Peptides against a protein of PDB entry 6IDX. Designs and how they scored, part 113

Target 1, 380 residues: chain A of PDB entry 6IDX
Amino acid sequence: KELAKLSADVTFATEFINMDGIIVLTRLVESGTKLLSHYSEMLAFTLTAFLELMDHGIVSWDMVSITFIKQIAGYVSQPMVDVSILQRSLAILESMVLNSQSLYQKIAEEITVGQLISHLQVSNQEIQTYAIALINALFLKAPEDKRQDMANAFAQKHLRSIILNHVIRGNRPIKTEMAHQLYVLQVLTFNLLEERMMTKMDPNDQAQRDIIFELRRIAFDAESDPSNAPGSGTEKRKAMYTKDYKMLGFTNHINPAMDFTQTPPGMLALDNMLYLAKVHQDTYIRIVLENSSREDKHECPFGRSAIELTKMLCEILQVGELPNEGRNDYHPMFFTHDRAFEELFGICIQLLNKTWKEMRATAEDFNKVMQVVREQITRA

## One batch from the design tools (peptide; made by RFdiffusion4, then SolubleMPNN)

Design b2_p15_5_s4 (from b2_p15_5, 8 letters changed)
Fold by OpenDDE base, seed 3:
Structure b2_p15_5_s4 (fold): chain B 380 residues (1-380), chain A 15 residues (1-15)
Amino acid sequence: as target 1 above (380 residues)
Amino acid sequence: KELSQEELLSLRAKL
C-alpha cells in the first residue's frame, strides 16, 4: 500500500528502479503462488505499484516476461477474479498494447474481444471503462488486415449492441472517463472510412462507371425492367445520358467519373450515393426528380452536393485523425446502426436539399448553402 | 427506422 502510493513520486520511482525493485514486483506476479494470507490484496497493491512505476517511462514495457503477460491475461480471462485485480490487469494490458507492438502481438494471442465484451455486461462502470480502453488500444495497434477483422460486422454488431444496452442506456450517468473511451471508439470506427475517402475513382474502370450508370437507372428508369441490356448506346443514347448526368447534378455531366477523382472524399461519396439509392430508394428518387424537373435555376445539384457533403461530414467527424485526449463528445446514434455514416449522409442530404429550397439558392449560392448546412449539422 | 426529428436535431447539436 505505501509502495503503491510512493511509486507515484518520480524521485522515489527512480531510486526504486535503480535498486531493481520493479523486477521483484514482476516476480511476485509471475509466481502465481496463492499461498500467502491476503494474496488478493497484496496482488492488487503489487499491480498498482507496478503500473505507477511504469508510467514514469524510465523502464521499457518490453522488459516484461511472457509469463507475466500470461498471468495478467489470465486475470482478465477468468470469470471469478477480484474487481481490483481485474481493473489493474485491464489497465496494464492497455499500457502494454499502447507502448509495444511486440507486446500487442503476444496479448492478441492470449485474449479475445469476446472475453473483453463479457466485462462490459457488468454493473461496474470502471471495469466497463477499462475494458473499452483495452478494446480501443487493440483496435488502434492492430495491423490493417486484423483491424478489418476486428471491424467485421458480427464483432462490431455485438460490441455495439452491448455498449448501447449496458453502457449508454444504463441506469447510471456516464462519467467523463467512459465518455472519452466511447469517443475514442467512435473515432477509430470512423477511421475505417479513410481508405475509401482517399481512394480516387479510375475514370477508365468500366465497373466503377457502371455504378454511376446504376445511379442514373434507379433515378430515371426505376419502372423499366433491367432486361434492356446496356447495349452499345447509339449517339442519341450517349447524348441522353449526358442530359441525365446533368439532371443528377454532376459537375462533369459528360464524364461523371471525373467528379470522384478528388480525395477526399473520393469513392466514399459514390458509396454514400449508392447506399442512398439502394436502401432509401424513394428518398433518393424524390430528391433527384424534385430538382431535375425544375426550370427556374433553383435546382439543387445532387451529385455535386453529395460529394461536398461527404467531404464535409469527413471533416466534421475528423476521419483519419487520431483521438484527442481532451475530448469526450460521442454520438449514441453511431451505436444504433451498422452503416451509421451512410445513414447520417442520407439525413444530411435531405437537410441540404431542404436548406437549398428555403434559401431559394442558385448554383452561385452553393458555398453559402454548404456553410449554412455545416452550421445546422454542427449546432443540433 | 427513420430517425426521429429529435435524433436528427441531436445529430446537428453534436456534430
Scores: peptide ipSAE 0.020, ipTM 0.586, DockQ to the pose 0.025; fails the geometry check
Fold by OpenDDE base, seed 1:
Structure b2_p15_5_s4 (fold): chain B 380 residues (1-380), chain A 15 residues (1-15)
Amino acid sequence: as target 1 above (380 residues)
Amino acid sequence: KELSQEELLSLRAKL
């Protein structure tokens, strides 16, 4: 207890470390000797002292043994551990993951996100906070391939459901620390969109062009069999498609693929449009047909609007940026659906279309409409 | 909160 308190002092920490005191603490954890009547209390203070000593940055985190890591991971994975030990063990693992890529690799082998999710089902918001903090650390330090696996895993669906039900919809106010961890998790989740946001459309890729053709088909040929492959279309058929791409509100009516060559938002805009067209088909068709039937120059260019809205949403959500320590702003809606970004896009594109009508906008007002929509989204 | 039509028209005029 006194050691844990004194370990917060840098002068004491320096002297204690110079006497190999930290090695003694690590060996005490490594020994795992549960034979002491006050083992849990002693261990909790040992872990506290260890954290406080390591927080001075005098000793590298790489000094810890694999046996130490296994003991700490064992305290997190075991169902019947003292809350104080669990809390300190989560904090130690977080610090290990954040400070050392080599420790991340070892920890990622010893613990699963599923084990950490179990600590979210408790009523203790501090334990929930440390569990999310460790998940965030693991997600932040994961290689890109493993981040994608974490994203695709049932663990993420379960994680979002558990966070929504046990944290966000809990009967307790969200503390600042938890709000920060939810913000961090949200930012890290949206950073998975970065690849698609930075992927340029290849205007020569037939498969990508077929997606744009599918958008046209869904909008204008909803009753027509998709088996109408664009065979060697006569010039009349090409001219028809150019008209349809104009009605869809693409900037390049001849080759709409060119509108997706800018990054950001690249292919992410096309993904959003396709999601809207397939999942919210009635909404998509309504938006497109309502604007395509206008001859008054007040048509909302859907294709251009969808691209610029996707870019705007990426900017608002800071896609590709690291989490900021000073921010605590999280959006509960992102925990409600698997495709929350695409659902947000679907809401915002309807808002944009409404705002365009209400402003009686023309193509010259496009940037003005986008500014108003940005303000509406950021105030919502 | 969604802006009213009047607020939207006012914003259009100010921008």
Scores: peptide ipSAE 0.009, ipTM 0.599, DockQ to the pose 0.015
Fold by OpenDDE base, seed 2:
Structure b2_p15_5_s4 (fold): chain B 380 residues (1-380), chain A 15 residues (1-15)
Amino acid sequence: as target 1 above (380 residues)
Amino acid sequence: KELSQEELLSLRAKL
């Protein structure tokens, strides 16, 4: 107990470390000897002293043995562990993962995200916070190949549902520390969009061009009588599509694929447009047709708006940036749906279309509309 | 909070 308190002092820590004190603490954990009177209390203070001493950065985390890691991971995976030991064990594992890639590899073999999810179903917010912090550390330090697998496990309706029901919708105020960990999880999840955001469309790729053609088909052919078989020559067909791509609000009416060569947002904008068209078809068709039937120069260009909105959302969400220690702003909506970014896009494109109408905007007002939409999104 | 139509028109005039 006194050791745990004194270990927070850097002067004491330096002297204690110089006396091989940390090695003694690690051996106490490694021994696993439950036969001592007050073992759980002694162990909790040992783990506290170990953390406080290691937080001074005097000793490398790589000094810990595989036996130590297995004991700490054992305290996290066992169902009948003292809450005080569990909390400190989660914090030790987090620090190990953050400070050493070699320790990350060993820890990732000893624990599963499923085991950590069980610690979210408790009434203790501190345990929930440390469990999310360790999940975030594992996600941050995962190799790119494993990060996608972890993201798929996070996209598993279960983790999101548990966070939503047991953390966000809990009958208690969310503390700053928990809000920060929810923010970090959100940032790490949105950083998976970076690849698509930085992927340029190839204007010569037929499969990518077929997606743009599908957007046209959903907007215009779904209401057209099938009797207009396009039996007229290739030139009339190209001229017809140029008109359709103009009505869709693409900047390049001749070759809309050119609008997706800019990165950011690259192919991510096309993914959002296709999601809207397939999942929210009535909303998509309404937005396109309302603007395609106008003759008053107040048409909202859907294609251009969708691209610039996707870029704006990436900027607002800081896609590709590392999480900042001072931030705690998270959006509960992102825990309610598996495709939360595309759903956010679908809400924001409707807001943009409404704002455009209310401002009585023309194509010259485009940047002004986008600025007003940004302000509305960031204040929501 | 959604901006009113008047606020949006005012913003358009100020920007």
Scores: peptide ipSAE 0.031, ipTM 0.741, DockQ to the pose 0.015
Fold by OpenDDE base, seed 5:
Structure b2_p15_5_s4 (fold): chain B 380 residues (1-380), chain A 15 residues (1-15)
Amino acid sequence: as target 1 above (380 residues)
Amino acid sequence: KELSQEELLSLRAKL
């Protein structure tokens, strides 16, 4: 107990480390000897002292043995562990993952996100916070190939549902520390969109052009019997498609693929448009047709608006940026849907279309409308 | 929160 308190002092820590004191603490954990009276209390203080000593940055985390890692991971994976031991064990694992890539690899082999999810189903918010913090650390330090797997495991409705039901909708106020960890998890998840955000459309890729054609088909041919096979591409048909792409509000009416060559938002804008068109078809058709029937120069250019809105949402959500310390602003909707970004886009594009109408905007007002929409989104 | 139509028109006039 006194050692744990004194270990917070850098002067004491330096002297204690110079006396090999930290090695003694690690050996106490490694021994796993439950035979001592007050073992749980002693272990909790040992883990506190160890963490406080390591937080001074005097000793490398790489000094930690595999036996120590297995003991700490064991306290996290075993049922009915003392809350004080569990809390400190989660914090130690987080620190190990954050400070050493070699320790990350070892820890990722010993623990699963599924085991950490069990610690979210408790009434203790501190345990929940440290469990999310460790999930976030594992996500942050994961190789790019494994990040998508972790996201898929997160997208498995279970983790989102548990966070939503046991943390966000809990009968207790969310503390600042938990709000920060929810923010971090959100940022790390939205950073998976960076690849698509930075992917340029290839105007020569037929499959990508077929997506743009599908957007046109859904908007204008959805009521036409599928029996009208796309007959031979006569010049009249090319001219018809150019008109349709103008009505869709693309900047390049001849070759809409050129509008998706700018990064950001690249292909992510096309993904959002296609999602809206397929999942919210009535909303998509309404937005397009309301603007395609206008001759008064108050048409909202859907294609251009969708691209610039996608870019704006990426900026607001800080896609591709690392989480900042001290931030705690998270969107609860992220935990309500698996495709939360595309759903956010679908809400915001309707807001944009409404705002455009209410402002009586023209194409010259485009940037003004986008600024007003940004203000509405960031204050929502 | 969505802005009122009056607030939006006022913002357009200020921008």
Scores: peptide ipSAE 0.031, ipTM 0.747, DockQ to the pose 0.016

Design b2_p15_6_s1 (from b2_p15_6, 8 letters changed)
Fold by OpenDDE base, seed 5:
Structure b2_p15_6_s1 (fold): chain B 380 residues (1-380), chain A 15 residues (1-15)
Amino acid sequence: as target 1 above (380 residues)
Amino acid sequence: SKAEELIKKLKEELE
């Protein structure tokens, strides 16, 4: 207890560390002494002292043994661990993950996100916060290949559900620390979109061109039996498609693929359009047809709008940026749907279409409409 | 020093 208090002092910490005191502390934890196992308070103070000493940055986290990591991970995996020990153990693991890639690798082998989710099902918000903080640390430090796997894992859907039910819909106010961790989790999850956001469309890729053709088919041929496509000659078909791409609101009516060569938002805009067209087909068809039938110059260019909206959403959600300290703004919708970004796009594109009509906008007003829509999204 | 005293006590608990 006295050591835990004194360890916060830099002068004491320096002297204690210089005398190899921290090595002695780690060995006490590693030994799993009956004393520490029987007296949860003593272990809690030992772990506190260790954290306070390490927080001075005098000693590298890489000094920690695998036995120590296993012992700390053991406290986190135990169902009947003292809350005080659990809090400190989660904090130690978080610090290890954040400060050392080598320790991250070792910890990622010893603990699973599934084990950490169990600590979210408790009434203690502090435990929930530390558990999410460790999940966020693991997600942040994971290699890119593993991040995608973590995001697609059943564990992530379960994590979102548990957060929604036990944190967001809980009968208690969300503290600033928890709100920050929810923000961090949101940012880290949306950063997985960065690859698609920075992927340029290849205008020569037939598979990508077929997606654009599918957007046209869904909008204009949804009621046409594919059997009754009249054998109009190849030239008439090409001219027809150019007209259809104009009605879809692409900037390049001849080759809409060129509209997706700009990064950001690159292919991510096409992904959003395809999602809208397949999952919310009635909404998609309505938006396209309402604008395609207009000859009054008040048509909202869907294709252009979808691209610029995708870019705007990436900017608002800070896709590709690291989480900032002190921010705590998160979107609850992120935890309600597996494809929250695409659903957000679907809501926002309807808002854009409505705002365009209300403003009686023309193509010249495009940037002004986008500014108004940005303000509406950021205030909601 | 206080650090020395505490380290000594901690070492005694390891034995």
Scores: peptide ipSAE 0.243, ipTM 0.876, DockQ to the pose 0.858
Fold by OpenDDE base, seed 4:
Structure b2_p15_6_s1 (fold): chain B 380 residues (1-380), chain A 15 residues (1-15)
Amino acid sequence: as target 1 above (380 residues)
Amino acid sequence: SKAEELIKKLKEELE
């Protein structure tokens, strides 16, 4: 207890560390001494002292042994552990993950996100916060392949469900620390969109061109007789497609693929459009046909609007930016759906289309409409 | 020093 208190002092910490005191502490934890195993309070103070000593940045986190890591991970994976030990163990693991890639690798072998989710199913918001903090640390430090796996896995769906039900919809107000961790998790999740946001469309990629063609098909051929098979490459068909791409509101009516060469939002805009067209087909068709039937210059250009809206959403959500320590703004909606970004796009594109109509906008008013829509989204 | 005293005590607990 005295050591834990004194360890916060940099002068004491420096002297203690210089005398190999921290090595002695780690060995005590490693040995699983009867004293520490029988007296949870003593172990909690030992772990506190360790954290306070390490927080001075005098010693590298890489000094810890595999045995120490396993012992700390053991406290987190055990179904019945003292809350004080669990909290400090989660904090130690978080610090290890954040400060050392080598320690991250070792911890990622010992601890699963599934084990950490169990610590979210408790009434203690402090434990929930530390568990999410460790999940966030693991997610932040994961290689890109593993990060995507973490986001796409059943574990992530379960994590979102547990967070929604036990944290967000809990009977307790969310504290600032928890709100920050939810913000961090949201930011890290949106950062997975960065690759698609920065991917330029290749106008020569047939598969990508087929997506644009599918958007046209869904909008215009859903009501038309299937007899016009896509294969007869007559000049009349090219002219017809140019008209259709104009009605879809692409800037480049001849080659809509060129509209997706700008990064951001690159291919992410096309992904959103395709998602809308497939998942919300009626909404998509309605938006496109309502604007394609207008001859009054008040047509909302869907293609252009979808691209600029995707870019705007990426800007608002700060896609590709690291989480800031002072922020705690999170959107509960992002925990309700697996494709929350695409669903947000689907809501916002309808808002944009409505706002365009209300403003009686023309193509010249495009930037003004986008500004109004930005204000509407940021106030919601 | 206080650090030395505490380290000595901790070492005694390892033995």
Scores: peptide ipSAE 0.244, ipTM 0.875, DockQ to the pose 0.851
Fold by OpenDDE base, seed 3:
Structure b2_p15_6_s1 (fold): chain B 380 residues (1-380), chain A 15 residues (1-15)
Amino acid sequence: as target 1 above (380 residues)
Amino acid sequence: SKAEELIKKLKEELE
């Protein structure tokens, strides 16, 4: 207890570390001494002293042994652990993951996200916060391939559901620390979109062109009686498609692929359009056909609007930026759906289309409409 | 020093 209190002082910590005192502390934890196992309070103070000493940044986290890591991970994985030990163990693991890639690899072998999710199903918000903080640290430090796998895994769906039901919809007010961890998790989740946001469409890639063609097909051929066999002439077909791409509201009616060469939002805009067209087909068809039937120059250009909206959403959500300390703004909606970004796009594109009509906008008013829509989204 | 005293006590607990 005295050591835990004194370890917060940098002068004491420096002296204690210089005398190899921290090595002695780690060995006490590693040995699993009967004293520490029988007296949870003594172990809690030992772990507190260790954290306080390490927080001075005098000693590298790489000094810890694999046995020490296994003991700390063991306290997190055991179903019957004292809350004070669990809290400190989660904090130690978080610090290890954040400060050392080598320790991250070792910890990722000893603990699973599934085990950490069990610590979210408790009434203690402090434990929930430390569990999410460790999940966030693991997610942040994971290689890109593993991050994508973590995001797509059933465990991540379950994590979102548990957070929604036990944290966000809990009967307790969310503290600042928890709000920050939810913000961090949100930012890390949306940063997975960065690759697609920065991917330029290749106008020569046939598979990408086929997606644009599929958007046309869903909008115009789904309602047309299959009896109009597309007439034989390749040139007449190209001219017909140019008209369809104009009706879809692409800027480049001849080659819509050119509209997706700008990054951001690159291919992410096309992904959003395709998601809308497949998952919300009736909404997509309605938006496209309503604007394609207008001859009064008050048509909302869907293709251009979808691209610029995707870019705007990326800017609002700060896609590609690291989480900032002191930010606590999270959106509960992002925990309600697996494809929350695409669903947000689907809501916002309808809002944009409505706002365009209400303003009686023309193509010259495009930037004004986008500004109004930005204000509407940021106030919601 | 207080640090030395505490380290000595911790070492005694390792025995």
Scores: peptide ipSAE 0.244, ipTM 0.876, DockQ to the pose 0.856
Fold by OpenDDE base, seed 2:
Structure b2_p15_6_s1 (fold): chain B 380 residues (1-380), chain A 15 residues (1-15)
Amino acid sequence: as target 1 above (380 residues)
Amino acid sequence: SKAEELIKKLKEELE
């Protein structure tokens, strides 16, 4: 207890560390002494002292043994552990993961995300916060291949459902620390979109062109009487498609694939359009046809709007950026759906279309509409 | 020093 209190003082910590005091503390934990096992309070103070000493940054985290890591991981994996020990153990593991890639590898072998999810199913918000913090640390430090696997595990309805039901919809106000961890988790999840955001469309790739053709098909062929026999020559068909791509609001009516060569948002915009067209088909068709039938120059170009909106959403969500320590703004909606970004796009494209009408906008007002929509999204 | 005293006590607990 006295050690835990004094360990916060840098002068004491320096002296204690210089005398190999941290090594002695780690050995006490490693040995699993009967004293520490019988008196949970003493173990909690030992772990507190260890954290406070290490927080001075005087000693590298790489000094810890595999036996120490296994003991700490053991406290987290035990079904019945004292809350005070669990909290400190989670914090130690988080710090290990954040400060050492070597320790990350060892910890990732000892602990599963499933075990950490069990610590979210408690009424203690501090335990929940440390559990999410460790999940975030593991996610941040994971190699790309493992990060995608973790993201798929996070996409598992279970983690999101548990966070939603036990954290967000809890009967207690969310503290700043928890809000920050939810923000971090959100940012790390959206960073998975970076690859698609930075992927340029190849205008010569037939498979990618077939997606654009599918957007046209969903918008226009569902209403076209099957009586127009496919027999009109290749030139008439090209001219027809150019008209359809103009009605879809692409900038390049001849080759819409060129609109997706700009990064950001690259292929991510096409993914959003295709999701809208397949999952929210009625909304998609309504937006496209409502603007395609206008002759008053007040048509909202869907294709251009969808691309610029996708880019704007990536900017607002800071896709590809690291989490900021000073931020705690998270959106509960992102925990309610597996494809939350695409759903957000679907909401925002409707908002854009509405705002365009309300402003009586023309193509010249496009940037002004986008500014208004940005303000609306950021205030919501 | 206080640090020395505490380290000594911790070592005694390792025995």
Scores: peptide ipSAE 0.239, ipTM 0.874, DockQ to the pose 0.846

